Peptides against a protein of PDB entry 3VZA. Designs and how they scored, part 48

Target 1, 98 residues: chain A of PDB entry 3VZA
Amino acid sequence: RVERLCKSKELFEERLGLEIRRIHNEQLQFIFRHIDHKDPDKPYMFTLSINEQGDYEVTSCTPPLDCISEFQLKVRETNNFSAFIANIRKAFTALSFK
Target 2, 62 residues: chain B of PDB entry 3VZA
Amino acid sequence: AAYVTQLYYKISRIDWDYEVEPARIKGIHYGPDIAQPINMDSSHHSRCFISDYLWSLVPTAW

## One batch from the design tools (peptide; aimed at target 1 G54 Y56, target 2 K10)

Design b2_p28_1_s1 (made by RFdiffusion4, then SolubleMPNN; from b2_p28_1, 19 letters changed)
Fold by OpenDDE base, seed 1:
Structure b2_p28_1_s1 (fold): chain B 98 residues (1-98), chain C 62 residues (1-62), chain A 28 residues (1-28)
Amino acid sequence: as target 1 above (98 residues)
Amino acid sequence: as target 2 above (62 residues)
Amino acid sequence: AEAERQARIESSESKVLMQQILEAAAAA
């Protein structure tokens, strides 16, 4: 059911505060909102691709995260994509308090 | 949209109840141990609180 | 240990899904 799929996407976007969109050069953009309780609509985002080696590669991160390179290494080692995304959100949350 | 919704599930391990009223956030989080029911009244919480709570269900251990 | 292994296997599918999203969009 196409209608259910559309509804599902909308529910995830609103409830998780995470939008996933395809952008140029075969990349996905992950946009977090609802991070800053004082500014719920403020976006925290990163872009991700699969490089020629077949590895996850973060191509941008806004705002910058000091830990993003380490997370990229960890996800390549563990292949735990869920933890990767969750840890990025945690890091953005911590950054919002600075 | 099918692949995107599947990706959301792979990330969050949440399955929504699509038959309830929009103001009711109802679903199930599937963890390695037991399934955890989700049942919230969105009118009683901020958007940020809801998101924080849902993400707290997702393990961050590598 | 088995739970961790299963989590790794399931999570590895995310890379395939990501590629499918990109390919599906390109094909559309």
Scores: peptide ipSAE 0.614, ipTM 0.943, DockQ to the pose 0.325
OpenDDE base, seeds 2, 3, 4, 5: peptide ipSAE 0.569, 0.572, 0.576, 0.575; ipTM 0.936, 0.936, 0.935, 0.937

Design b2_p28_1_s2 (made by RFdiffusion4, then SolubleMPNN; from b2_p28_1, 21 letters changed)
Fold by OpenDDE base, seed 3:
Structure b2_p28_1_s2 (fold): chain B 98 residues (1-98), chain C 62 residues (1-62), chain A 28 residues (1-28)
Amino acid sequence: as target 1 above (98 residues)
Amino acid sequence: as target 2 above (62 residues)
Amino acid sequence: MEKERQERINSSESKVLMQQILDAAAAA
C-alpha cells in the first residue's frame, strides 16, 4: 500500500502539475506547474492554513491573484475544497495569458 | 504520503491505474453524475496539455 | 438532494484531511 501511495502521489504531481508540500508554521504550499505552455516549469503557488477559527486561510499567493480573497470566502461558505483548488488553477492560467 | 494522496483524490476525484506503463495515463475520474475513464498516451501530448485536460474534468462550480 | 448532501460531506472530509496532514507533520 505504501508503494502504491508513493507512486500515486508522483503520478498526481506530474500529471496534474500540482505539488503539495507542508511548510513552516502549519501551512500547506500548493505549487502549480504546467500553467504556461511557453514555460511549463514556471511555478504558480499559494500557501494555505487553517486559522484559529478553523477556517481556510490563504497566507500567500505568488503571483498574486485579485480573486484569491473571494475564493477564500467561497470555500469557507461552501467547503468545496476541490472547486477552490481548481478555480485557483484556472485563475493562474488566465493570469499566464496576460 | 497517505494523507497527501487522499488529498489529491479529494481535489481531483481521479484514481490512477498505477500498474500500466509510464507513458500511459490511465485512470478513472469520478464526477458527480458519471465516472469517466482516462486513457491517454503521454507521448502524444505536452505536459501542459495533459494537465489542462485533467483539470478540465474537475468542476469549478461552488 | 442526495448529491448535494454527498458533496457537503466530501467537503468536510477535505478540511479534516488537511488538518490531519498538518497535525501529523507537526507531531513527527
Scores: peptide ipSAE 0.600, ipTM 0.941, DockQ to the pose 0.328
OpenDDE base, seeds 1, 2, 4, 5: peptide ipSAE 0.594, 0.582, 0.584, 0.596; ipTM 0.934, 0.933, 0.934, 0.934

Design b2_p28_1_s3 (made by RFdiffusion4, then SolubleMPNN; from b2_p28_1, 18 letters changed)
Fold by OpenDDE base, seed 1:
Structure b2_p28_1_s3 (fold): chain B 98 residues (1-98), chain C 62 residues (1-62), chain A 28 residues (1-28)
Amino acid sequence: as target 1 above (98 residues)
Amino acid sequence: as target 2 above (62 residues)
Amino acid sequence: SEEERQKKIESSESKVLMQQILEAAAAS
């Protein structure tokens, strides 16, 4: 079971180009790679927590995204976490072309 | 890693086939419609192309 | 809609998973 779970995590990390890490102050760091085809290992990342009210809260975003505050509002309204993550990746992808 | 892998599923709705060789990207995407199979030869694609393709399966409508 | 209801349920599960990841790390 442990070996299967480890393999599963590795497959998701490589194939989605998404790493999920625990960081200080009860936050998760989401690190996207494979965004820039000219620099596949360049990281695009944000950190996320659940605040005292139980809401998703973005605590950092690197590089910065103008749309991140709006996305935080949208995920709180719609409760669509999957779309939230996917839209952030789409925004990072668009940013990589500039 | 159990919770993390579950979170990956909640994000992507992809379930991998863990019994195939590493060069074969095989699984199932469970979207809002009929579930669709994934079956790619990774040697024929770049890492970025593979990731872009898989993420294209994830709906972005709120 | 039913789709919206399902999305809300999924989000709740995602929040629980996030908390479990963080708490599991703190306990170890």
Scores: peptide ipSAE 0.627, ipTM 0.944, DockQ to the pose 0.314
OpenDDE base, seeds 2, 3, 4, 5: peptide ipSAE 0.620, 0.619, 0.623, 0.625; ipTM 0.942, 0.943, 0.943, 0.943

Design b2_p28_1_s4 (made by RFdiffusion4, then SolubleMPNN; from b2_p28_1, 20 letters changed)
Fold by OpenDDE base, seed 1:
Structure b2_p28_1_s4 (fold): chain B 98 residues (1-98), chain C 62 residues (1-62), chain A 28 residues (1-28)
Amino acid sequence: as target 1 above (98 residues)
Amino acid sequence: as target 2 above (62 residues)
Amino acid sequence: SEEERQKRIESNESFVLMQQILEAAKAA
């Protein structure tokens, strides 16, 4: 089972170009790659925590996204975590063309 | 890795076929209506194209 | 309160997974 889980994680990381790491202060770091076709290894990342009220809170975003605050509000309202992550990737993709 | 892989599924709704050769990207995307089969030859596409395609399967509507 | 926070987390499957990931690391 451990080997299967490791393989699963590796497949997701490579195929989605998304790495998920736990970092200090009870946060998750989401690292997108394969965004810029001219530089596939360039990372686009954000960090996420759960605040005192039990709400998702974006604690950093690199490069910065103007829409990240709105997305944080939307995920708190809808609890649609999938759309939250997908919209962030879409925003990073759009940013890579500028 | 158990919880992380579960989180990947909650994000992507993709279930991989783990028994095929590494160069074959096979799985199922479970959308809201119809399950979409995935079957790609990774040697025929760039890593960026593959990722873009897979993410295109994930709805962005809130 | 922490109780309200935990109640909010338990009512959201993505919250639960995220908390489990963080707690698993903390316990290691």
Scores: peptide ipSAE 0.587, ipTM 0.935, DockQ to the pose 0.837
OpenDDE base, seeds 2, 3, 4, 5: peptide ipSAE 0.573, 0.570, 0.576, 0.587; ipTM 0.939, 0.939, 0.939, 0.935

Design b2_p28_2 (made by RFdiffusion4)
Pose (drawn by RFdiffusion4):
Structure b2_p28_2 (pose): chain A 98 residues (1-98), chain B 62 residues (1-62), chain P 28 residues (1-28)
Amino acid sequence: as target 1 above (98 residues)
Amino acid sequence: as target 2 above (62 residues)
Amino acid sequence: DREEFLHDLFSDPHAAKKLINKILEAPD
């Protein structure tokens, strides 16, 4: 029951290297690990809210990505949240080689 | 707890097989077109490869 | 039932927003 749900969350967290945290001020924090193969536990994170207009809003990005504002505009336009997450992860992987 | 796992599905489109040994990464990836099985031995791969590979299944086209 | 649930989840372009809101409003 609830054990299955916790198990599912842990499998996703370990396998995708992605954790999701509900934090203060109506925000979710997305933490990617397993990005830098030389340091698998190092986190790359961004925070997100749904604003008063009902739009996706990235409220912070650590470390910063220069393309995340473009991604915000794209996810608003297309409503493709899956691609938004996938493109942010690709951007953090690339940033790690800069 | 259910809401976060539902969002993982929305993000990755993966449904795990919960009835397997921990060392097996097993599940199905869904998409516009036919679903694809996943059955990997975690002992054969680094954690980073597993994550990179699984994420490569997620389309990046907007 | 399981396949229907996943199908509906993936077909809805606004499902992520709904889930995010549910997560933010869910009791501790």

Design b2_p28_2_s1 (made by RFdiffusion4, then SolubleMPNN; from b2_p28_2, 14 letters changed)
Fold by OpenDDE base, seed 2:
Structure b2_p28_2_s1 (fold): chain B 98 residues (1-98), chain C 62 residues (1-62), chain A 28 residues (1-28)
Amino acid sequence: as target 1 above (98 residues)
Amino acid sequence: as target 2 above (62 residues)
Amino acid sequence: RREEEMRKLLADPNAAFKLMKEILSAPP
């Protein structure tokens, strides 16, 4: 089971181009790669925590996204975490076209 | 790693067939009603194309 | 059986939240 879990994580990281990392101060860092077809290794990332009220809170976004605050509101309202992450990736993709 | 992989499941709704050769991208995408197979030859596509395609399977409607 | 387990996980609207809490509560 452990072997399967490790392999599965690696497959997700490579195929989705998404790394999920626990960082300081009880945050998760989401690192997207494979966004820019001209520079596949260029990272696009945001950090996420759960605040004292129990709500999702984006604590950083690099590069910054104008829509990130709206997405934070939407995920709090809908609890649709999948759409939240997918929309952020879509926004990063749009941003990569400059 | 169990919780992280489950989180990937919640995000992507994809379950990989991890026993297949690395050049084969095989799995199942679970839609709201039905499950659809994923079966790609990775040698035929760029990493970016593969990622874009897989993410295209994830609905963005809130 | 695995498909059923996956569907149960995907059907839980609070699963992502619970998973994140578990990840963040784990020892460093």
Scores: peptide ipSAE 0.743, ipTM 0.959, DockQ to the pose 0.868
OpenDDE base, seeds 1, 3, 4, 5: peptide ipSAE 0.740, 0.742, 0.741, 0.739; ipTM 0.959, 0.959, 0.959, 0.959

Design b2_p28_2_s2 (made by RFdiffusion4, then SolubleMPNN; from b2_p28_2, 13 letters changed)
Fold by OpenDDE base, seed 5:
Structure b2_p28_2_s2 (fold): chain B 98 residues (1-98), chain C 62 residues (1-62), chain A 28 residues (1-28)
Amino acid sequence: as target 1 above (98 residues)
Amino acid sequence: as target 2 above (62 residues)
Amino acid sequence: RREEERKKLLSDPNAAFELMRKILSAPP
């Protein structure tokens, strides 16, 4: 099972171009790559925590997204974490064309 | 790694077939209605194309 | 077992939240 889990994680990281890291102050860092076809290794990232109220809170976003506050509201309302992450990637993709 | 891989699954709804050759991207996407197989030859596509395709399987409706 | 785990993850609306909390319980 350990071998399977390790390989599965690597497959997700490479194929989705998404790395998930635990960082300081009880935050998760989500790092997207493979966004810019001209620079596949360029990272697009945000950090996420659970605040004292128990709500998802985006603590940083690089590069910044105008829609990130709206997405934070939407995920709090819907609990649709999948759509939350997918919409952020979609927004980063759109930003890469500018 | 167990919780992280489970989180990846919750995000993407993809279950990889990890027993195939590395050049073969094989798995199952469990959409809201039906499950769809994933079966790609990675040598025929860029990394960006592969990622874009896989993310296109993930609904963005809230 | 794996299939049962997958079914539970898909059916639980709070699964992602709980997974994140579990991950955040670990050291950086």
Scores: peptide ipSAE 0.742, ipTM 0.961, DockQ to the pose 0.820
OpenDDE base, seeds 1, 2, 3, 4: peptide ipSAE 0.741, 0.740, 0.739, 0.741; ipTM 0.961, 0.961, 0.961, 0.961

Design b2_p28_2_s3 (made by RFdiffusion4, then SolubleMPNN; from b2_p28_2, 13 letters changed)
Fold by OpenDDE base, seed 3:
Structure b2_p28_2_s3 (fold): chain B 98 residues (1-98), chain C 62 residues (1-62), chain A 28 residues (1-28)
Amino acid sequence: as target 1 above (98 residues)
Amino acid sequence: as target 2 above (62 residues)
Amino acid sequence: RRREEMEKLLSDPNAAKKLMQQILSAPP
């Protein structure tokens, strides 16, 4: 099972171009790659925590996204974490064209 | 790795077939309606295209 | 067992948050 889990993680990382890391201060770092077709390894990332109220809180976003605060609100309202992550990727993709 | 892979699944709703050859991207996407197979030859696509395609399977509607 | 686990993940609206908490409780 451990081998399967490790391999599965690697497959997700490569195929989705999304790496998930635990970083300092009880945060998860989400690192998107494969966003810019001209620079596939360029990272687009944000960090996420759960605040004292139990709500998702974006603690950083690089590069900045104007929509990130709205997305944070939406995920708190809907609990649709999948859409949250997907919309962030979509926003990063749009940003890569500018 | 268990929690992380489960989180990937919660995000993407994709279950990989990890026993196939490396060049084959095979799995199942459990969409809102019915499950759909994923079966791609990675040698025919760029990494960016593959990622874009897979993410296109994930609904963005809140 | 795997089927049941996946089913629970899909059916639990708080699964992502729970998973995140579990990950965050692990060593950095």
Scores: peptide ipSAE 0.753, ipTM 0.961, DockQ to the pose 0.823
OpenDDE base, seeds 1, 2, 4, 5: peptide ipSAE 0.752, 0.752, 0.751, 0.752; ipTM 0.961, 0.960, 0.960, 0.960

Design b2_p28_2_s4 (made by RFdiffusion4, then SolubleMPNN; from b2_p28_2, 13 letters changed)
Fold by OpenDDE base, seed 1:
Structure b2_p28_2_s4 (fold): chain B 98 residues (1-98), chain C 62 residues (1-62), chain A 28 residues (1-28)
Amino acid sequence: as target 1 above (98 residues)
Amino acid sequence: as target 2 above (62 residues)
Amino acid sequence: RREAERQELLSDPNAAKKLMQQILSAPP
């Protein structure tokens, strides 16, 4: 099972171009790659925590996204974490063309 | 790795077939209405195309 | 077992948050 889980994680990282890391101060870092077709390894990332109220809180976003605060509000309202992550990737993709 | 892989599934709704050859991208995407197979040769596509395609399977509606 | 796990994850609206907390509380 451990071997399967490790392999699965690697496949997700490579195929989705999304790495998930635990970093300092009780945060998860989400690192998107494969966004810029001219530079597939260029990272687009944000960090996420759960605050004392139990709500999702974006603690950083690099490069910055104007829509990130709105997405934070939306995920708190809808609890749709999948849409949250997918919309962030969509926004990073749009940013890469500008 | 268990919690992380579960989180990936919660995000993407994809279940990979990890026992196939590395060049074969094989799995199942579980959409709200129908489960669709994923089966493609990675040698025929760029990494960016593959990622874009897979993410296109994930609904963005809140 | 895998099918049951998938169904549980899909049916729990707080699964993602729980998973995050479990990841963050796990040993280094």
Scores: peptide ipSAE 0.744, ipTM 0.961, DockQ to the pose 0.862
OpenDDE base, seeds 2, 3, 4, 5: peptide ipSAE 0.742, 0.742, 0.742, 0.742; ipTM 0.961, 0.961, 0.961, 0.961; seed 4 fails the geometry check

Design b2_p28_3 (made by RFdiffusion4)
Pose (drawn by RFdiffusion4):
Structure b2_p28_3 (pose): chain A 98 residues (1-98), chain B 62 residues (1-62), chain P 28 residues (1-28)
Amino acid sequence: as target 1 above (98 residues)
Amino acid sequence: as target 2 above (62 residues)
Amino acid sequence: SLARENAEEKENETALLLLDIIESADAS
C-alpha cells in the first residue's frame, strides 16, 4: 500500500538519480545526482514554481545553466514537461565537462 | 507520496516491476508508439550508467 | 489559489499535478 508508494519513490530516486523536494514558498526543488561519473553523489539542482499566471517558472538553478531560460520559454510554449526535465539533465551533464 | 511518484511517471514514462529482486532493474518504458521492456542487472553496471541509460530512453524533442 | 485557477483555465495537467504536490505537502 503505502509501502509500495515509498518503494516506487526510492526506486525512481536511485535509478534516475533524481530527487524532488517540496520546499518553502510554493517551490519544488529537483536535485540531479549521478551526473559526474567521477563524483556520483554531487548534486545539480534547480527550483521551480507555478506562478500566479499558472506558468512554469524556474526560480533558481545551482549551478547556473545558460540555457534554462530558453528551456523555460519552451516548456511554457509546448507544455512538454518531460522534455524540459530531460533537457535540463542533458545541460547539467554537459556543464560538468566544461 | 502518490503525487511525486505520478510525476516521475510523467517525467520518465517508466513503470517499475515491484515484484523482483533488488538487484534487477525491471520495468516498462512507455511512448507514442509501442511500450519497451527494461530488464537490467544492476550488479553489471555503475549507478551513473544506469541513470544515464534510463534517461536516454526519455525523448528530448520538444 | 490564483495559480491553480489559471492552470485549470489553461487545462495544463502537469502544472495541476505540481500544484497538487505543493498543496498536499502543505496540508500535511

Design b2_p28_3_s1 (made by RFdiffusion4, then SolubleMPNN; from b2_p28_3, 12 letters changed)
Fold by OpenDDE base, seed 3:
Structure b2_p28_3_s1 (fold): chain B 98 residues (1-98), chain C 62 residues (1-62), chain A 28 residues (1-28)
Amino acid sequence: as target 1 above (98 residues)
Amino acid sequence: as target 2 above (62 residues)
Amino acid sequence: SKALEAAKEKNNEFAILLLQIIEESKKS
């Protein structure tokens, strides 16, 4: 059901504080909110594409994360995209305390 | 939205209960072990706490 | 697409899904 799908998406966006956008040049933008408890609406985001080899490719990260390149390597090795996203959020959370 | 909702599920392994009032955060998390219920009153928690809690259910092991 | 075929050859479930999302946006 389209109505259920729309509601599901909205619930995930609000409750996980994660928005997924389709942007130019065949990329997806992942926007995390609810990271900084002092500024819940502050966005933490990265963009992602899949290259012609079928590999994950992070094309941007704002704010920058030192660990993002390592995470890209890990997700390519494991294909554990869930852990990839969770670890990125964890890294953003750690960054918000600095 | 079908693919996006599939992605959300595959990332979080959370299935929401859509028949409850908006203030009730109810669902099931399907982890590697036993499936665990989620049942929270959103009015009792900050948005950040709710998100942090839900993400804490997602394993970070590669 | 080439990326989608590559992802399928690698049996990468998430990559396939991501590409499906991207492809859907191109057609919208």
Scores: peptide ipSAE 0.753, ipTM 0.958, DockQ to the pose 0.938
OpenDDE base, seeds 1, 2, 4, 5: peptide ipSAE 0.752, 0.753, 0.752, 0.752; ipTM 0.958, 0.958, 0.958, 0.958

Design b2_p28_3_s2 (made by RFdiffusion4, then SolubleMPNN; from b2_p28_3, 12 letters changed)
Fold by OpenDDE base, seed 3:
Structure b2_p28_3_s2 (fold): chain B 98 residues (1-98), chain C 62 residues (1-62), chain A 28 residues (1-28)
Amino acid sequence: as target 1 above (98 residues)
Amino acid sequence: as target 2 above (62 residues)
Amino acid sequence: SKAEEAARAKKNEFALLLLQIIKAAEAA
């Protein structure tokens, strides 16, 4: 099962172009690649924690997204974390065309 | 790794077929309405196209 | 933790999952 889990993670990372890392200060880093078709390896990332109120808290976003605060609000309201991630990727994609 | 793979599944709702050749991207996307098969030859597409396609399966409605 | 208790109270499965990922990494 461990081997399957490792393979699964690798497939998701490559196919979705999304890497998830645990970083310092009880945070997760979400790294999107395959965003810019001209530079597929260019990372677009944000960091996230869960505060003591149990709420999603975006702690950084690189490059910055004007919509990230709104998305944080939306995910707190809906708990639709899937849509949260998908919308962030969509926003990064839009940003890559600028 | 179990929690991370669970997170990937909960985000994407994709379940991969692990028994196919590496060049074949095969799986099932479990949408809220109907499950749809994924079956594509990665050698015929760019990495960006593949990712864009797969993410297009993920609803963005809150 | 307070975060876990709060996430459970809110029945936020994603938040709980994220916390488990964080917790597991810290324990390693």
Scores: peptide ipSAE 0.729, ipTM 0.953, DockQ to the pose 0.949
OpenDDE base, seeds 1, 2, 4, 5: peptide ipSAE 0.729, 0.725, 0.729, 0.729; ipTM 0.953, 0.953, 0.953, 0.953

Design b2_p28_3_s3 (made by RFdiffusion4, then SolubleMPNN; from b2_p28_3, 9 letters changed)
Fold by OpenDDE base, seed 1:
Structure b2_p28_3_s3 (fold): chain B 98 residues (1-98), chain C 62 residues (1-62), chain A 28 residues (1-28)
Amino acid sequence: as target 1 above (98 residues)
Amino acid sequence: as target 2 above (62 residues)
Amino acid sequence: SKAREAALKKKNEDALLLLQIIESSKAS
């Protein structure tokens, strides 16, 4: 049911503090909030596409993460997308303390 | 919408209980071992704490 | 592309979901 799916999406967005948006040029934008406890609404985001070879490709990261290139390599090697997203959030969290 | 919710599940492995009141965060996290229930009173926690807790359930090992 | 989608169906379900999200919005 469409109504149930909409509710599900809203629950995930609020509870995980993660919004997923389709943006221009065949990309997805992943927006993390609830990272900085002092500023819960501050967004930490990256954009992602699937390139012609079928590989995950990070097209932007704001704020920038030194580890993002390594994570892209790891997810291509392991195909563990869950760990990829979780590690990015972990990295953003660490960054918020600096 | 179906694909997005599927993606959320692929990421988090959480399935929500949609029949409870909004103030109750209830669901199940499906890890590699035994499924773990989630049952929180949102009024007792900040949004950041809730998110941090839920994400702590998601393995980061590659 | 269809070729890319076919490859992902075989190798990477999560990546296929990403493409499906992208393409479903186009179809709307």
Scores: peptide ipSAE 0.612, ipTM 0.942, DockQ to the pose 0.612
OpenDDE base, seeds 2, 3, 4, 5: peptide ipSAE 0.610, 0.609, 0.604, 0.609; ipTM 0.942, 0.941, 0.941, 0.941

Design b2_p28_3_s4 (made by RFdiffusion4, then SolubleMPNN; from b2_p28_3, 11 letters changed)
Fold by OpenDDE base, seed 5:
Structure b2_p28_3_s4 (fold): chain B 98 residues (1-98), chain C 62 residues (1-62), chain A 28 residues (1-28)
Amino acid sequence: as target 1 above (98 residues)
Amino acid sequence: as target 2 above (62 residues)
Amino acid sequence: SKAREAAEKKKNEFALLLLQIIEESEKA
């Protein structure tokens, strides 16, 4: 099972171009790659925590997204974390063309 | 890694076929209506195209 | 933690999963 779990994580990381890392101060870092077709390894990332109210809190976003605060509000309202991540990736993709 | 893989599944709703050759991207996407197969030859596509395609399967509606 | 208690009260499965990832890493 351990081998399968490791393989699963690696497949998701490569195929989705999404790495999830634990960082300091009880935060998770979400790192998107494969966004810019001309620079597939360029990272687009944000960090996230769960605050004392149990709500999603974006603590950083690089490069910055104008829509990130709105998305934080939306995910708090809907709890649709899947759509949250997908929309962030969509926004990063749009940014890569500017 | 168990929790992380669970998170990947909950985000993407993709379950990989772990028994196929590395060059084959095979799995199932579990959408809200019906499950859809994934079956791609990775040698025919760029990494960016593959990722874009897989993410296109994930609904963005809130 | 306060975050976990709050997430549990809200029955937020995603938030709880995120916290599990965070807590597992802290234990290691």
Scores: peptide ipSAE 0.718, ipTM 0.953, DockQ to the pose 0.965
OpenDDE base, seeds 1, 2, 3, 4: peptide ipSAE 0.717, 0.716, 0.715, 0.715; ipTM 0.953, 0.953, 0.953, 0.952

Design b2_p28_4 (made by RFdiffusion4)
Pose (drawn by RFdiffusion4):
Structure b2_p28_4 (pose): chain A 98 residues (1-98), chain B 62 residues (1-62), chain P 28 residues (1-28)
Amino acid sequence: as target 1 above (98 residues)
Amino acid sequence: as target 2 above (62 residues)
Amino acid sequence: SEREEFLAELDEVSAKDLIKKILAAPDP
């Protein structure tokens, strides 16, 4: 029951290396790990809210990505949240080789 | 708890097989077109490869 | 199956709506 739900969350967290945290001020924090193969536990994170207009809003990005504003515009336009998350992870992987 | 796991599905389109040994990464990836099985031995791969591979199943086209 | 029905129904819900539900959910 609830055990299955917790198990599902842990499987996703460990296998995708992605954790989701509800934090202060109506935000969710997405933490990617397993990005840098030399340091698998190092986190790359961004925070997101749904603003008063009902739009996706990235409220911070640590470390910064220069393309995340473009991604915000695209996710608003297409409503493709899956691609938004996937492109952000691709950007953090690339950033790690800069 | 259910809402976060539902969002993981929305993001990855993966449904896990919860009835297998912990060492097996088993599930199905869904998409526009036919669903695809996943059955990997976690002992054969690094955590990073597993994560990179699984993420490669997620389309990046907008 | 019941599982497949559930996933089909979940596909009709936007990720944004789920985000809103997560933010509005009571503390455990």

Design b2_p28_4_s1 (made by RFdiffusion4, then SolubleMPNN; from b2_p28_4, 10 letters changed)
Fold by OpenDDE base, seed 4:
Structure b2_p28_4_s1 (fold): chain B 98 residues (1-98), chain C 62 residues (1-62), chain A 28 residues (1-28)
Amino acid sequence: as target 1 above (98 residues)
Amino acid sequence: as target 2 above (62 residues)
Amino acid sequence: SEREKALAELDKVSALELMRQILSAPPP
């Protein structure tokens, strides 16, 4: 089971180009790669915590996204975490074209 | 460990077939209305194309 | 199948709860 879980994680990381890691101060760091086709290893990342109210809170975003505050609001309203992550990736992708 | 892989599933709704050869990207995407198989030869595609394709399966509607 | 049952159960768990579980583990 452990081996299976490890392999599954590796498959997700490579195929989605998304790494999820626990970092300091009870945060998750989401690192997107494979965004820029000319530089596939260039990272696009944000960090996420759960605040005292129990809500998702974006604590950093690199590079910055103008839409990140709106997305934070939307995920709090809808609880659609999948759409939240997918929209962030979409925004990073759009940013890579500029 | 297990929770992270579960979170990947919550994000992507993809379940991998982890018993196939590494060059074969095989799994199932569970959409809101229909489940569809994933079956790609990774040697035929760039990493970016593969990722873009897989993310295209994930709805962005809130 | 058992795998399908497992995924169905996972569908009942929110991402928020999963994140809480991840963050409840000892810091790296």
Scores: peptide ipSAE 0.733, ipTM 0.957, DockQ to the pose 0.829
OpenDDE base, seeds 1, 2, 3, 5: peptide ipSAE 0.733, 0.733, 0.732, 0.731; ipTM 0.957, 0.957, 0.957, 0.957

